# Peptides against a protein of PDB entry 5VZU: the designs that were tried, part 190

Target 1, 271 residues: chain A of PDB entry 5VZU
Amino acid sequence: GRTLEDIFHEHMQELILMKFIYTSQYDNCLTYRRIYLPPSRPDDLIKPGLFKGTYGSHGLEIVMLSFHGRRARGTKITGDPNIPAGQQTVEIDLRHRIQLPDLENQRNFNELSRIVLEVRERVRQEQQEGGHEAGEGRGRQGPRESQPSPAQPRAEAPSKGPDGTPGEDGGEPGDAVAAAEQPAQCGQGQPFVLPVGVSSRNEDYPRTCRMCFYGTGLIAGHGFTSPERTPGVFILFDEDRFGFVWLELKSFSLYSRVQATFRNADAPSPQ

## One batch from the design tools (peptide; made by RFdiffusion4, then SolubleMPNN)

Design b2_p26_4_s3 (from b2_p26_4, 8 letters changed)
Fold by OpenDDE base, seed 3:
Structure b2_p26_4_s3 (fold): chain B 271 residues (1-271), chain A 26 residues (1-26)
Amino acid sequence: as target 1 above (271 residues)
Amino acid sequence: PAFPYLNDEFEKLVLETTGSFGFLLP
């Protein structure tokens, strides 16, 4: 029978061959595009920049992490046979934090799947509700035909409104104890483990995470065929490391900050 | 104006990544 190793070797050879074909076709017409680093903002979850990632069998990739209000994006700087350079490999919804259970329950893939799918359903509902409000507002500009309805003079009388007595009923304002959302303690990271059956290329991932968010990852066939967004979990480990759990693929990608300093990589100020 | 080449470190990083399964699609 084909071993998992044989399948892996065949897939590796295919990826190398595809890469060779693509590079050889463009040897005489390479177009270079300048990439600018995103500006850092005070409200950014971590410093934006370049990260090196590992996508299971795809090896080392470069992703640009950037922040866009309540969203984070991972943009591919390097392409692969499935997803071209410049595509958004991950999109993170910073409005939808995921709380991981204890370590025992983190090992259960079905529990993580439940949590992620519940958040996905909330995101879908919010998108539907926001779409309805935008639709109803445009309909009511019917043409005000200014029909000049005539000046009928009816003078009728000033009926005296009655002297309704001020009932004093001093209903104590029930202290709506606004449950102060305890500011999610930016405290000590929680223990982290991958669920059983989630594939990682390396077992050397951080065993403590700071926070997790709902996100979607881009998947496609070879040549960017049938691109789709799949649900996942963005895991912030520290200032320089994050992960993404691809829920449907049962895979984990680890991203580490590129420590290289790039001169003149800052975006030109918007003139 | 000659676009300043991204630093030798980026070229090295691209070469290291292009030594893997990743590549730049045009």
Scores: peptide ipSAE 0.008, ipTM 0.427, DockQ to the pose 0.298; fails the geometry check
Fold by OpenDDE base, seed 1:
Structure b2_p26_4_s3 (fold): chain B 271 residues (1-271), chain A 26 residues (1-26)
Amino acid sequence: as target 1 above (271 residues)
Amino acid sequence: PAFPYLNDEFEKLVLETTGSFGFLLP
């Protein structure tokens, strides 16, 4: 039978051939656009920038990580036969932290799937509720004919005097038990393992993670056909490494910061 | 070079990418 390695090799050969065909056909029509690095903000989860990923069968990819309030985005700098350069390969909702279970239960794909799908449903509900409030507000701009409200004369309200006698009512201070907000457990590095049946290109992934967030990944057929967003988990390992678990694909992509220094890659300051 | 506005290290990194395109697919 074909080994997984044989299938991978055949698929890689196809991808290389496709790359060759497309690059050779469009070589004379290629327009290059300058890439600027996103500015860093103090509230960014990690420093934004370029990351080198291992993306399943697609090989090496370059993704730009950027922060947009409570969202993070991975933008493809390198395209592939499925998803063009400039597309958002991942979109991370930094409002929806995922708490991974203990290391034993992390091996259970169904447990991770349950957690992610519960968060997905919450995100869907929040989007529906926010859509309803925006819809009701637009309906009632009937043309209020501004009838000129006649200037009713300001009746001088008489200065009634200050004799508020201090009623002594000694209301017992109800002990507002300040529910001690459990200090948001600053993401103490927790042991991390991929669930059984999640494929990684390399078993050399970090075995400790800082925090996880709900996100969606973009998938498509060849030529960017039928693009859709699939649920996943963004895993922050450290300042220079993150991962993405593609839940439906049962795959893991590891991204490592590009350490190269780029000349004039800073976005021009908005003058 | 595919990315002449970047450094040679990035150009090399992009060229070393397997199955990836340095451009928008048409």
Scores: peptide ipSAE 0.012, ipTM 0.439, DockQ to the pose 0.421
Fold by OpenDDE base, seed 2:
Structure b2_p26_4_s3 (fold): chain B 271 residues (1-271), chain A 26 residues (1-26)
Amino acid sequence: as target 1 above (271 residues)
Amino acid sequence: PAFPYLNDEFEKLVLETTGSFGFLLP
């Protein structure tokens, strides 16, 4: 019987072969374009730039991380068989921080799933409410002919009555110890572990994270067929590393900053 | 001409010019 390892090796060989066949067939049609690094802004969560990841059986992927106000985007610099280069592989909503539970509860996939799906529903509600406000504003410029509504008379509200018995019931103020939400100290990383059943290619992921955000990832079949957005978690580990948990796929992708210095890769100053 | 940074226009341009080549993960 073929081992799971044999099946993975055969599949990896098929993907490499398909990539080779494809690249070789289009060798004469390759257009090279210069990529510029996004300018860094003070409000950026981390320095924008190129990150390398290992994505599924496809090997090394390069993603550009950029910041767009309250959103972050991961744009594919390298295409894969499912998703071509230039697609937004991840979209991160920086308004919707995910608070991870304690380390014991982080191992529970159903708990992470619950948290992510609750945030997804909030994002969906906010989009529906914002869509209604934009729709209602255009309709009501009908000319209000000001018909003078007649002055109906003030009916006198009557005056009664007295009885003031002071019931002394001295209910003890139960000290609701407001559990002071310790401000998540911006500097100390929370212990981090992947949920049981989430696959990672590399078990050497960081065991501490700074913060997490709700996001969506792009998935597609071969040839970019039936592209859809799936819910996930963006995990910021440090200035040079982030991850994405693909919730529905039960997979984790780790991305590390490309440390190579590129000459003249900086955005030309807007002249 | 504003060099297309990875702004929405560059993202669109890359989307338009990078043909779809899909390979199945099982």
Scores: peptide ipSAE 0.006, ipTM 0.362, DockQ to the pose 0.062; fails the geometry check
Fold by OpenDDE base, seed 4:
Structure b2_p26_4_s3 (fold): chain B 271 residues (1-271), chain A 26 residues (1-26)
Amino acid sequence: as target 1 above (271 residues)
Amino acid sequence: PAFPYLNDEFEKLVLETTGSFGFLLP
């Protein structure tokens, strides 16, 4: 029988060969598509743009981070054997903040798993409820009542209604408890550590994070077979670094901003 | 079928080495 090592070596050889084929076969016919950097908005969590991750034999991967109201999106600029370029590798729900426990409990994978799965179920419930409201609103196309013919305006006479005395109802001003908009305090950075059993290719990840959000990551077989979205955690470290914890894969990806300046990369002004 | 949890150290090693978070082991 093949050993696990034999299977691993065969699989690694296939991936290297696939990468070599994909990089070398297209030398004679490259199709270039222009990519524009997303415009920055004042409400963006961080400046949108290009981020780099380093992924073993895949090497350097480039992801575009963009903001879409209460959602963030990571779009693959570089493809890999599993997920082609242009796919949304991560989708972040900025409505669903993940609160990490204390540093001791952050080491527990089961605690992180519990927190993420509870948020996933809330997101599913909200999607079902919002789907019902949209469904019920379409059902009340009541029958077009036939427009009754315009009955002629009968000029009924001005009956003088009587002098109703003004009752001074001194309505007490109900204290509008101004719901204190808790200022979106750019949360004080909290200590951060990966759970035990979550793999990281880079042990040199930031040990403090600003905030975390629920998200989903895209996984697929070779050639983009059986694509699926798995639950995870988006970790914002700083203006130039974020991570993604892949819950089901028990893995962590670190992304760092590409500091290179690109000429003519700004989106054309909407005419 | 839901993607199985990658609990095996072999699956982790494959993911770490290959670099794909999309990788489905056959």
Scores: peptide ipSAE 0.008, ipTM 0.388, DockQ to the pose 0.034

Design b2_p26_4_s4 (from b2_p26_4, 10 letters changed)
Fold by OpenDDE base, seed 5:
Structure b2_p26_4_s4 (fold): chain B 271 residues (1-271), chain A 26 residues (1-26)
Amino acid sequence: as target 1 above (271 residues)
Amino acid sequence: PAFPYLNKEFEELVLKTTGSFGFLLP
């Protein structure tokens, strides 16, 4: 059998080859696609825009953060040997906040894993329930076999008299108190530390986080083979920084806002 | 899983060294 060392060498050789292919493409034919910055909305968790990833040895990775109602997306602007440009590297469910434990318990990877997997199971249940409601509604259009039941003559049932005073059963419409979505309290930032055994390439990450959300990250083999979603934690540090904990990979990616101003990068106003 | 046959130590090594979110699928 191949040793772990053999597999490592093969992996490294393939990564080098993939990097070489990507870099060599610049010498020939490039397809350019114009990227527009997402329009900012007042309900956006932070200003959308370009963020620099500090994960990987692949070099400078740029991700576009955008908001789509109750979801946030990190879209790769730069591709890598595994995940091509334009793929959604991270998908964040803004409905599912993750409450981090105290700083001592945050060091326990198993505790974070438990919390994330519990949220993952809730998300899965919600998806199954929403799928069932959509399924049952279509089933009842059985083909009405229009059997032409013969027109039996409607006997003129006699005009029963008028006087039934409709009782004013003033059924008070029970105020469905719309559970006011408690505005995501911008709580005071909580102390933040990576769990033991989570690798960070940069130990210079913010030690205070504002809030966390459940999310999924995209992983794939070289050449985007067997792409799958893995559970993770989106960590909002501040207006210009967020992180993603890749739970299964035991890795952390830090993203920092690109401060460059781009001329004419705004989406054309819908005329 | 994208990494079904890799030893955890190997996965950690690859991630530390390469930062790749992918492995050679056998």
Scores: peptide ipSAE 0.035, ipTM 0.665, DockQ to the pose 0.033
Fold by OpenDDE base, seed 3:
Structure b2_p26_4_s4 (fold): chain B 271 residues (1-271), chain A 26 residues (1-26)
Amino acid sequence: as target 1 above (271 residues)
Amino acid sequence: PAFPYLNKEFEELVLKTTGSFGFLLP
């Protein structure tokens, strides 16, 4: 039977061949598309823009990070043999923060897996509940035929009376000062380590993170076959660095801001 | 392991879901 090693060698040979084919296309036919940088908003988690990412065997890739309300999106600017350019490599739900445990418990992959899968189930429940509200609203536009209901008469029902007085007690309604949710201190970053068994290209990743969020990553076979979304963790390290833990793949991708300034890269104002 | 995407648990998952040893990569 094929060993896992044989399957891996076959996969790597195909990957190298596909990379060679893709690079050889540059000699014959190039279609250029203009890319605009996303507009920055004051409520954006970090400045949107171009990031260089590393995907194990794929090498260096360019991803555009953009913000869309309570979602962030990583879009591939460079394609690879698995996922073409223009695909959403990561989708981040900024409503669903991941709380990392202490450093000792962060080394336990099963603990991270538990936390992520619990958040995934909450996201699925919210999607099911929101789908039900959209369905009920369309049915009730039955034509209100205004049948002229007849003038039924003024029955005079009677007078009853009178009584009493009593008193004062001026109990001041205690102002329930709604405890203003203290703005989550953008505090000192939490110590960060990858779980045991999560692969990175190297040990050169930030050892402190600001915050984490639930997200999904796109995975596919060669030629974009069987594309699916896998659960993961978006890790914000700083203004210029984020990571993504691919939970099912047990892998980590590090993304660093492209420091190049582009002239005339701003999106035209929506006319 | 030398092969970051050769996770036995992932391979077993892919085999169970697709019936193939397809490597799905990001």
Scores: peptide ipSAE 0.108, ipTM 0.603, DockQ to the pose 0.025
Fold by OpenDDE base, seed 2:
Structure b2_p26_4_s4 (fold): chain B 271 residues (1-271), chain A 26 residues (1-26)
Amino acid sequence: as target 1 above (271 residues)
Amino acid sequence: PAFPYLNKEFEELVLKTTGSFGFLLP
C-alpha cells in the first residue's frame, strides 16, 4: 500500500510540476484580462480592493475583496495548482458574527471549532427554512378553471343569542428582549491569538482583531479536482488586513491590502 | 471526510516538511 510519505512525495512532485507548467506558460501566448476594482460603498465593512496573502506552499496570492450586501467575497486573482484564478476562495457571511472568547480560550482549537460549527448549523437551518418558503409559493399557480359551481340552496340555520361576556384577559406585552446588538465598538480591538495547532506561515500576524465572521473557503485537489467549501473564520484586523482560519485544515491565511495605486482600475460605470 | 488525506498524520507530515499546511489535497 502507498504510505502517507509516498502520497506526500507524489503530491509534492505534482505540485512542483504544476507550478512549473503554469510558470512556463508565461513564455507562451497569454490571455490578459483586465481586472477592475469594485466600487466602494458606504456600507462596506472596509474598502474593497486587492489583498496579498501568503499561505502554504502556494506562496504569494492576490485576492480581490468585494462586498455584496451581507456577504463579502474573496476572488482569486492569482491561480494556483489547486484553484484557478477567478474562483471564489472565501465567502463571508456578515450576518453571522463570531465572538471570540478570551485569550486563554482562544488557544483552544476545540472551542473555536465548537463556535464555528454552531454557526454553520444555524446557517444551514436558515437556508432550509428559506428554501421551503420559496418552494411552496410557486406551486399554487395552477390555472383556476372557474367551473360554475351550481347554486345549491341556502339552508336557514337559526339565530342563537348574544351573551358574549367580554373577558378582560390583560395579556401583559411580553417584553421582547431586543437582543442588544452590542454596538460594534469601533474602538479597542479584542486581543487575538491563533489556537494551538493552527498553522501560520509565521507568527507575524496582528494580535488584536476588530471583529470576526463566519465564512467558507474553497478547497480542491490539484487541477481543481473535487472542489468543496470548508468552514472557517474571517478575522478583520483593520482597514488593510484580514485573516481567514481554515477550520478543517487548521491553517491561517493572512491578507494585507495592496497599497499600489492603480490608475484607471475603476470599473466602468454601468451604463 | 471529503478529503480522505486530511488526517492528522498527513497534516503533521506536511507541517514538518513545509512549515505550513499546504493545500496538498488529493
Scores: peptide ipSAE 0.019, ipTM 0.644, DockQ to the pose 0.031
Fold by OpenDDE base, seed 4:
Structure b2_p26_4_s4 (fold): chain B 271 residues (1-271), chain A 26 residues (1-26)
Amino acid sequence: as target 1 above (271 residues)
Amino acid sequence: PAFPYLNKEFEELVLKTTGSFGFLLP
């Protein structure tokens, strides 16, 4: 039987070989695809852009974070042996906020698991309901046989005049109790800790988070085999840092903004 | 199904050596 060490060594040799092949196959035809930074919108949770993260066994990954209404998306800029470049490594549902418990209960993986799985089931229900509404709406376009409706003549309807007096009904302006706009509490950062048994590459993750959201991460075997989405938690720490807790994998990935200024990286204005 | 091969010791070894999780999907 192979030992765990043998399996690890074989896997590491494959990863090193793949990395060597990827770095040494500077075949003369490096097809550079120009990447444009997504334009920032006022409603974006943070400024979109490039983030560096520790994702999987492949080391440092570059992900583009972008916002699409009430969804955020992490798109791989760097490929790895499991997931090629251009894939959506994370999809975040900004409609489904995760409320973290107190620090004591945050250490309990089963509590986080319960919260995330409850949100996952709500998202599935909403998708099924929305799928049914979209399905029922398509069924009723039976072919309207365009029977040529005959041109019935314009009857000149007459000019009736009369003077109906304006009744001054002085309806008192009911005090529209201005629903106090709860000031957008610039959310006081909540104390944050990883659950026991969730592994992190760096112990130096932020110990305070602004907001958490339900999301899914893409996982696959080598060569993008059997790709699936696994549930997780997107954790916004600050303007330049976010994390993703991979629930089923019991892992945490930290992403930090790439501070490099790219000249001419702005998307061309849609003409 | 939970990834059956996520042995904590293996994960820690992979994390320590690579600095990242090698998801060996079976």
Scores: peptide ipSAE 0.017, ipTM 0.611, DockQ to the pose 0.033

Design b2_p26_5_s1 (from b2_p26_5, 9 letters changed)
Fold by OpenDDE base, seed 3:
Order: sequence, then C-alpha cells, then structure tokens
Structure b2_p26_5_s1 (fold): chain B 271 residues (1-271), chain A 26 residues (1-26)
Amino acid sequence: as target 1 above (271 residues)
Amino acid sequence: PLLLPENATYITDIDAFVEELQKNYE
C-alpha cells in the first residue's frame, strides 16, 4: 500500500503552494475573530481549553478541546488547506473506553485495529437501535375511532380446580455474580507505545497513558472536499496532553495544552 | 479576549504565534 510519505509526495507541490497562499493571509490581516474558552465543569475529563496539535504533514495547529456530556470535541481554531477553522477535527465518545493491551501487543497495529473496529460496530448498533425506538413511537396515534364493539355475551369460564400443592422447591437464587466492574484503575498510568507502522512526526510522545476512548477524526481533500469521519483512538496522557491515533491513516497526532493564560477569554454565562 | 486572524489557517511557527497571542492579554 502507499505510505503516508508516498501520498504526501504526490501532493507536495500543491500542499506547499496552498500553505503559502494560506499563510500569506496573515501579512495583511485587518480582521480578527474573538473566541471564547469553554467553561470548566467538574465532570470534565480534563480542563477544557486550547491545545497545540501536530497534524502529520500539515504542521502545527491550535485546537479547542471541549466537553459535551459523554462526548468530547476538538474544534480547529486554525484551519489548514484541507479542513477550515471551526470544524470538528476530532469527536470522542466517552462512553466507549478503549482498553489497550500489554506493551508487547500494543506494537501490533492489527490488534489495535481489531479493538477499535469492534467498538465502532457497537456504536453503529446503538445508533440503529436508538433510531428505531424514535420511529415506532410516532406511528400509533391513528385516531381510535371508538366503534362501540357489541357486547358479546360472557361465556362462563369453567371453574379451575384448586389443588395445586405448593411444592417448596427452594431453588436457591443463583447468585448472578455481578461481574465486578474492576474498579477503573484511575490512578496508575499504563505503559504506552505506538503500534509499528503508525507514523509519528517524532518519537517524543508520552510513554504512559491514563485512559483511551473511541473517537472519530475528520479528513478531507484540499478545499474541504469530500469530508468524512474516520475511526481512531483518543489517548489521554495527562492533564495537559492527549493524542489521537488516526487508524485508517496510520498516523498519530500529539496535542499539548497551550500554557498561556488568557484574561477575559471565558465564555459569557448562558443567559 | 482571545483574538485570531479571521479565517486563520496553517501556522508555521506555533510557539511564536502563541507568544503573540499571549501579548494581547498582558
């Protein structure tokens, strides 16, 4: 199969030209957009905010991480030639934790791919089932024309005889061993390594992760053509760092918190 | 307020860009 390098080499001249055109807009920028940081909530996985991300061949960009109940979202603050600013570069499903295998099995891309695709199929099934329940509820309010059904005569139901002796079969309720949800070892980081064949810009990524979740990443052609969502893994390293494995692209993006404190950047309270 | 160039795209030097953003808040 073509490597990421092969794909980028074919489009390198176009990418360079597009990057030059797009970067030249800063030289004469007279208009600025105000952005607000999302409010922090107690249930947020980490503090929301701005992160510096590495998008493979696209360079360095800013993403805003925000939490929306059981979903997290990475929104592009800076665009690129493929995906403009304001698009959701990553969507994370916090209901679907990914369990990484041991460090040896983490080197196997096919094992990670299997785990992610199994979760993807579960997410798809849950979406289909939830769609069916919403559909069936609307149909049954046909007007009940209460046609007065004529009083059919009460046939006398025959007297069932009484004699059922209570057999005391004390069937012990089989203890449904509630599979003890192994207490999520929230505290101890797991050793982490990228699978063989996953491209990283550098080998400088955290070698320990806290937890992983299923997610989807946005990909598109130049000028935001044919946008699609691809499966991936959100990897939480710590309070200030996360990664995303783009499964189909076989690439890894590292995101690090912007440490700059912005005064008066908080979202206005919803009135 | 955090101010970005309208329709900001690819950043070549993100650290210089972040530093410039930070100066707008000092």
Scores: peptide ipSAE 0.054, ipTM 0.514, DockQ to the pose 0.507; fails the geometry check
Fold by OpenDDE base, seed 1:
Structure b2_p26_5_s1 (fold): chain B 271 residues (1-271), chain A 26 residues (1-26)
Amino acid sequence: as target 1 above (271 residues)
Amino acid sequence: PLLLPENATYITDIDAFVEELQKNYE
């Protein structure tokens, strides 16, 4: 039978071939679209703008981060085989902060999954309760066909084989001195590590984060098939870096600010 | 204005892309 490694290599070859076909098709016809940078607001978590990221096998992607009150949005500036450019890759709920556990418990994917899914359920309950209060007043607005929002590629996680030899070492029960919980100072960076089994393209990610928020990432098949929103974690590292943990995909995307200064990229003031 | 390829689906080189973007401002 094909190994998981063979399947992964075949899928990677297919993605490389698709990438080559797409790049080769556009060599002769670069249509350019004007994009404006979102205006900065005083209450923005960080300065909005362009961020470069890498999505697994898709390579380099550019997203625009923008703030919309208690929501942040990542909009694809570059498309991929699964999601066209201009689509909303990530939606961040700035009302729902995720508290990461200590560094030891951050290695536990199930703990992160529990925390994220609990927040997802709270968000769902709030949406249901808010829907009941709004239900009494609004008469017959006809069904606006909600155009389906476009979804991101399923990153196939490489199956690392389970070569776990169990080492027996029976360390003694040292006295649990109750270290006083220093109140997590809301502004200091906390140690950060990816859970075991979350795939990063590289191990070169910030090992300290400022804060995390609940969010949803868009995922789809090739050609934008079966678009869905999956739960995830937006991780703010600093003014120029954020990450997104795709919980169901067990993947991590790191985004770094594009430092290039674009002249006349500011949105025209509304006249 | 930032001018991006409408179908810039596969950027392989960020520096080349950023350089090409920068040319739209020059």
Scores: peptide ipSAE 0.022, ipTM 0.525, DockQ to the pose 0.579; fails the geometry check
Fold by OpenDDE base, seed 5:
Structure b2_p26_5_s1 (fold): chain B 271 residues (1-271), chain A 26 residues (1-26)
Amino acid sequence: as target 1 above (271 residues)
Amino acid sequence: PLLLPENATYITDIDAFVEELQKNYE
């Protein structure tokens, strides 16, 4: 049988070969498309821009981080054998914050898995409910054939008297005060550690995080075969660093801001 | 719309890649 080492070696050889093929194809004819940096908005979690990351065993990638209301996106600037450039390698739901446990319980992969899967289920429920409301709203525009209901004569029912039945003070059902998500103290970063069994190519990751969000990562076979979204955790470390925990893959990708000044990189103002 | 390179490459040198990206703005 193949050893785990043999499987790893074969996989690494394949990745090296694919890397060589893709890099060599571009030596003679690079088709560049102009990239515009997304404009920064006041409500952006961090400044949008280019980030360099490690995609598990795939090596270095460039991702554009952008904000789209309550969602953030990591868009691949560089493709790989699995996922071409322009694909959303990560999609972050900024509505669904993940609360990491204490540092001791953060080492437990099953605890992180539980937390993420509970959020995933909430996201699915919200999508189903929103789909149902959209479905019911379209169903009622059946053509009301205005059948002329015949005007039955309003019988003058008699004026029954003023009996002052006491106003039952129907206690207003107390508005379920939507539990104000306590603004997690934005100041001191929470201690952070990867769960046991989550692989990182670089062990030099920040040991404190500001906040975490539910997200999904895109995974595919070679040639972008059978693309699917897998659940994960977006981890904001600081203004220039974020991570993504690929839950099913048990891997961690660290992304660091590309410290470059781009001339004329701003999107042209919408005329 | 963000126009992205169609490059399916593994980056080995980030600085060379960033320099190459800058040429799109020159």
Scores: peptide ipSAE 0.027, ipTM 0.515, DockQ to the pose 0.432
Fold by OpenDDE base, seed 4:
Structure b2_p26_5_s1 (fold): chain B 271 residues (1-271), chain A 26 residues (1-26)
Amino acid sequence: as target 1 above (271 residues)
Amino acid sequence: PLLLPENATYITDIDAFVEELQKNYE
């Protein structure tokens, strides 16, 4: 029977071969396709741009982080044997914040799983409800029988009525208690630790995070076979670092901003 | 739409990739 070792060797040989093919394609690439950085918006959670990270078993990847209202997307700039370039490796729902428990309970993978799966179910319900609203809106275009509504005559607008007195009612200016917009407290970073049994390729992850959101990550077999989205947690550490916990894979990917400044990288304004 | 590389490229050298990528923005 194939041993786990035989399967591992076969898989590693395939990965090495695919890596060699992709590297050789890059080295022979005489024409690069221009990519543009997403424009920064005032409502963006952090500055959009290129991030380098560790993806699954494949090592270094480059992801473009972009913001689309209440969604964030990580788009692969690098492809790997499983997921080609241009795919959305992560999709983040900024509507669904994940509240991490205390540091002791953060070590409990089952607690994180519970929290994430509860949010997943809410997202699924919202999608079903939104799908029903979109479905019901199409059904009501019954054929409007254009019954010719008869031209009823414009009855005359009589002019009259008179002088109603100026009642002085001195309505007290209700103190509009200006609800002091609590300055958006740059959310004090909370202590962060990976759950027990979550594999990180790099143990040097930030031990404090700003906020977390529900998201989905793309996984596939070699050659982009059976692609599926798995639930996870997007973890914002700071302006230049985020992570993704792949819940089902029990893995963590850390992404760090590419610090290179690209000139003329702005997308041409949509004319 | 973001114009991405057409081919799935596995990049091992981030600095070389960033340099080549930067040339597309000049």
Scores: peptide ipSAE 0.051, ipTM 0.530, DockQ to the pose 0.406

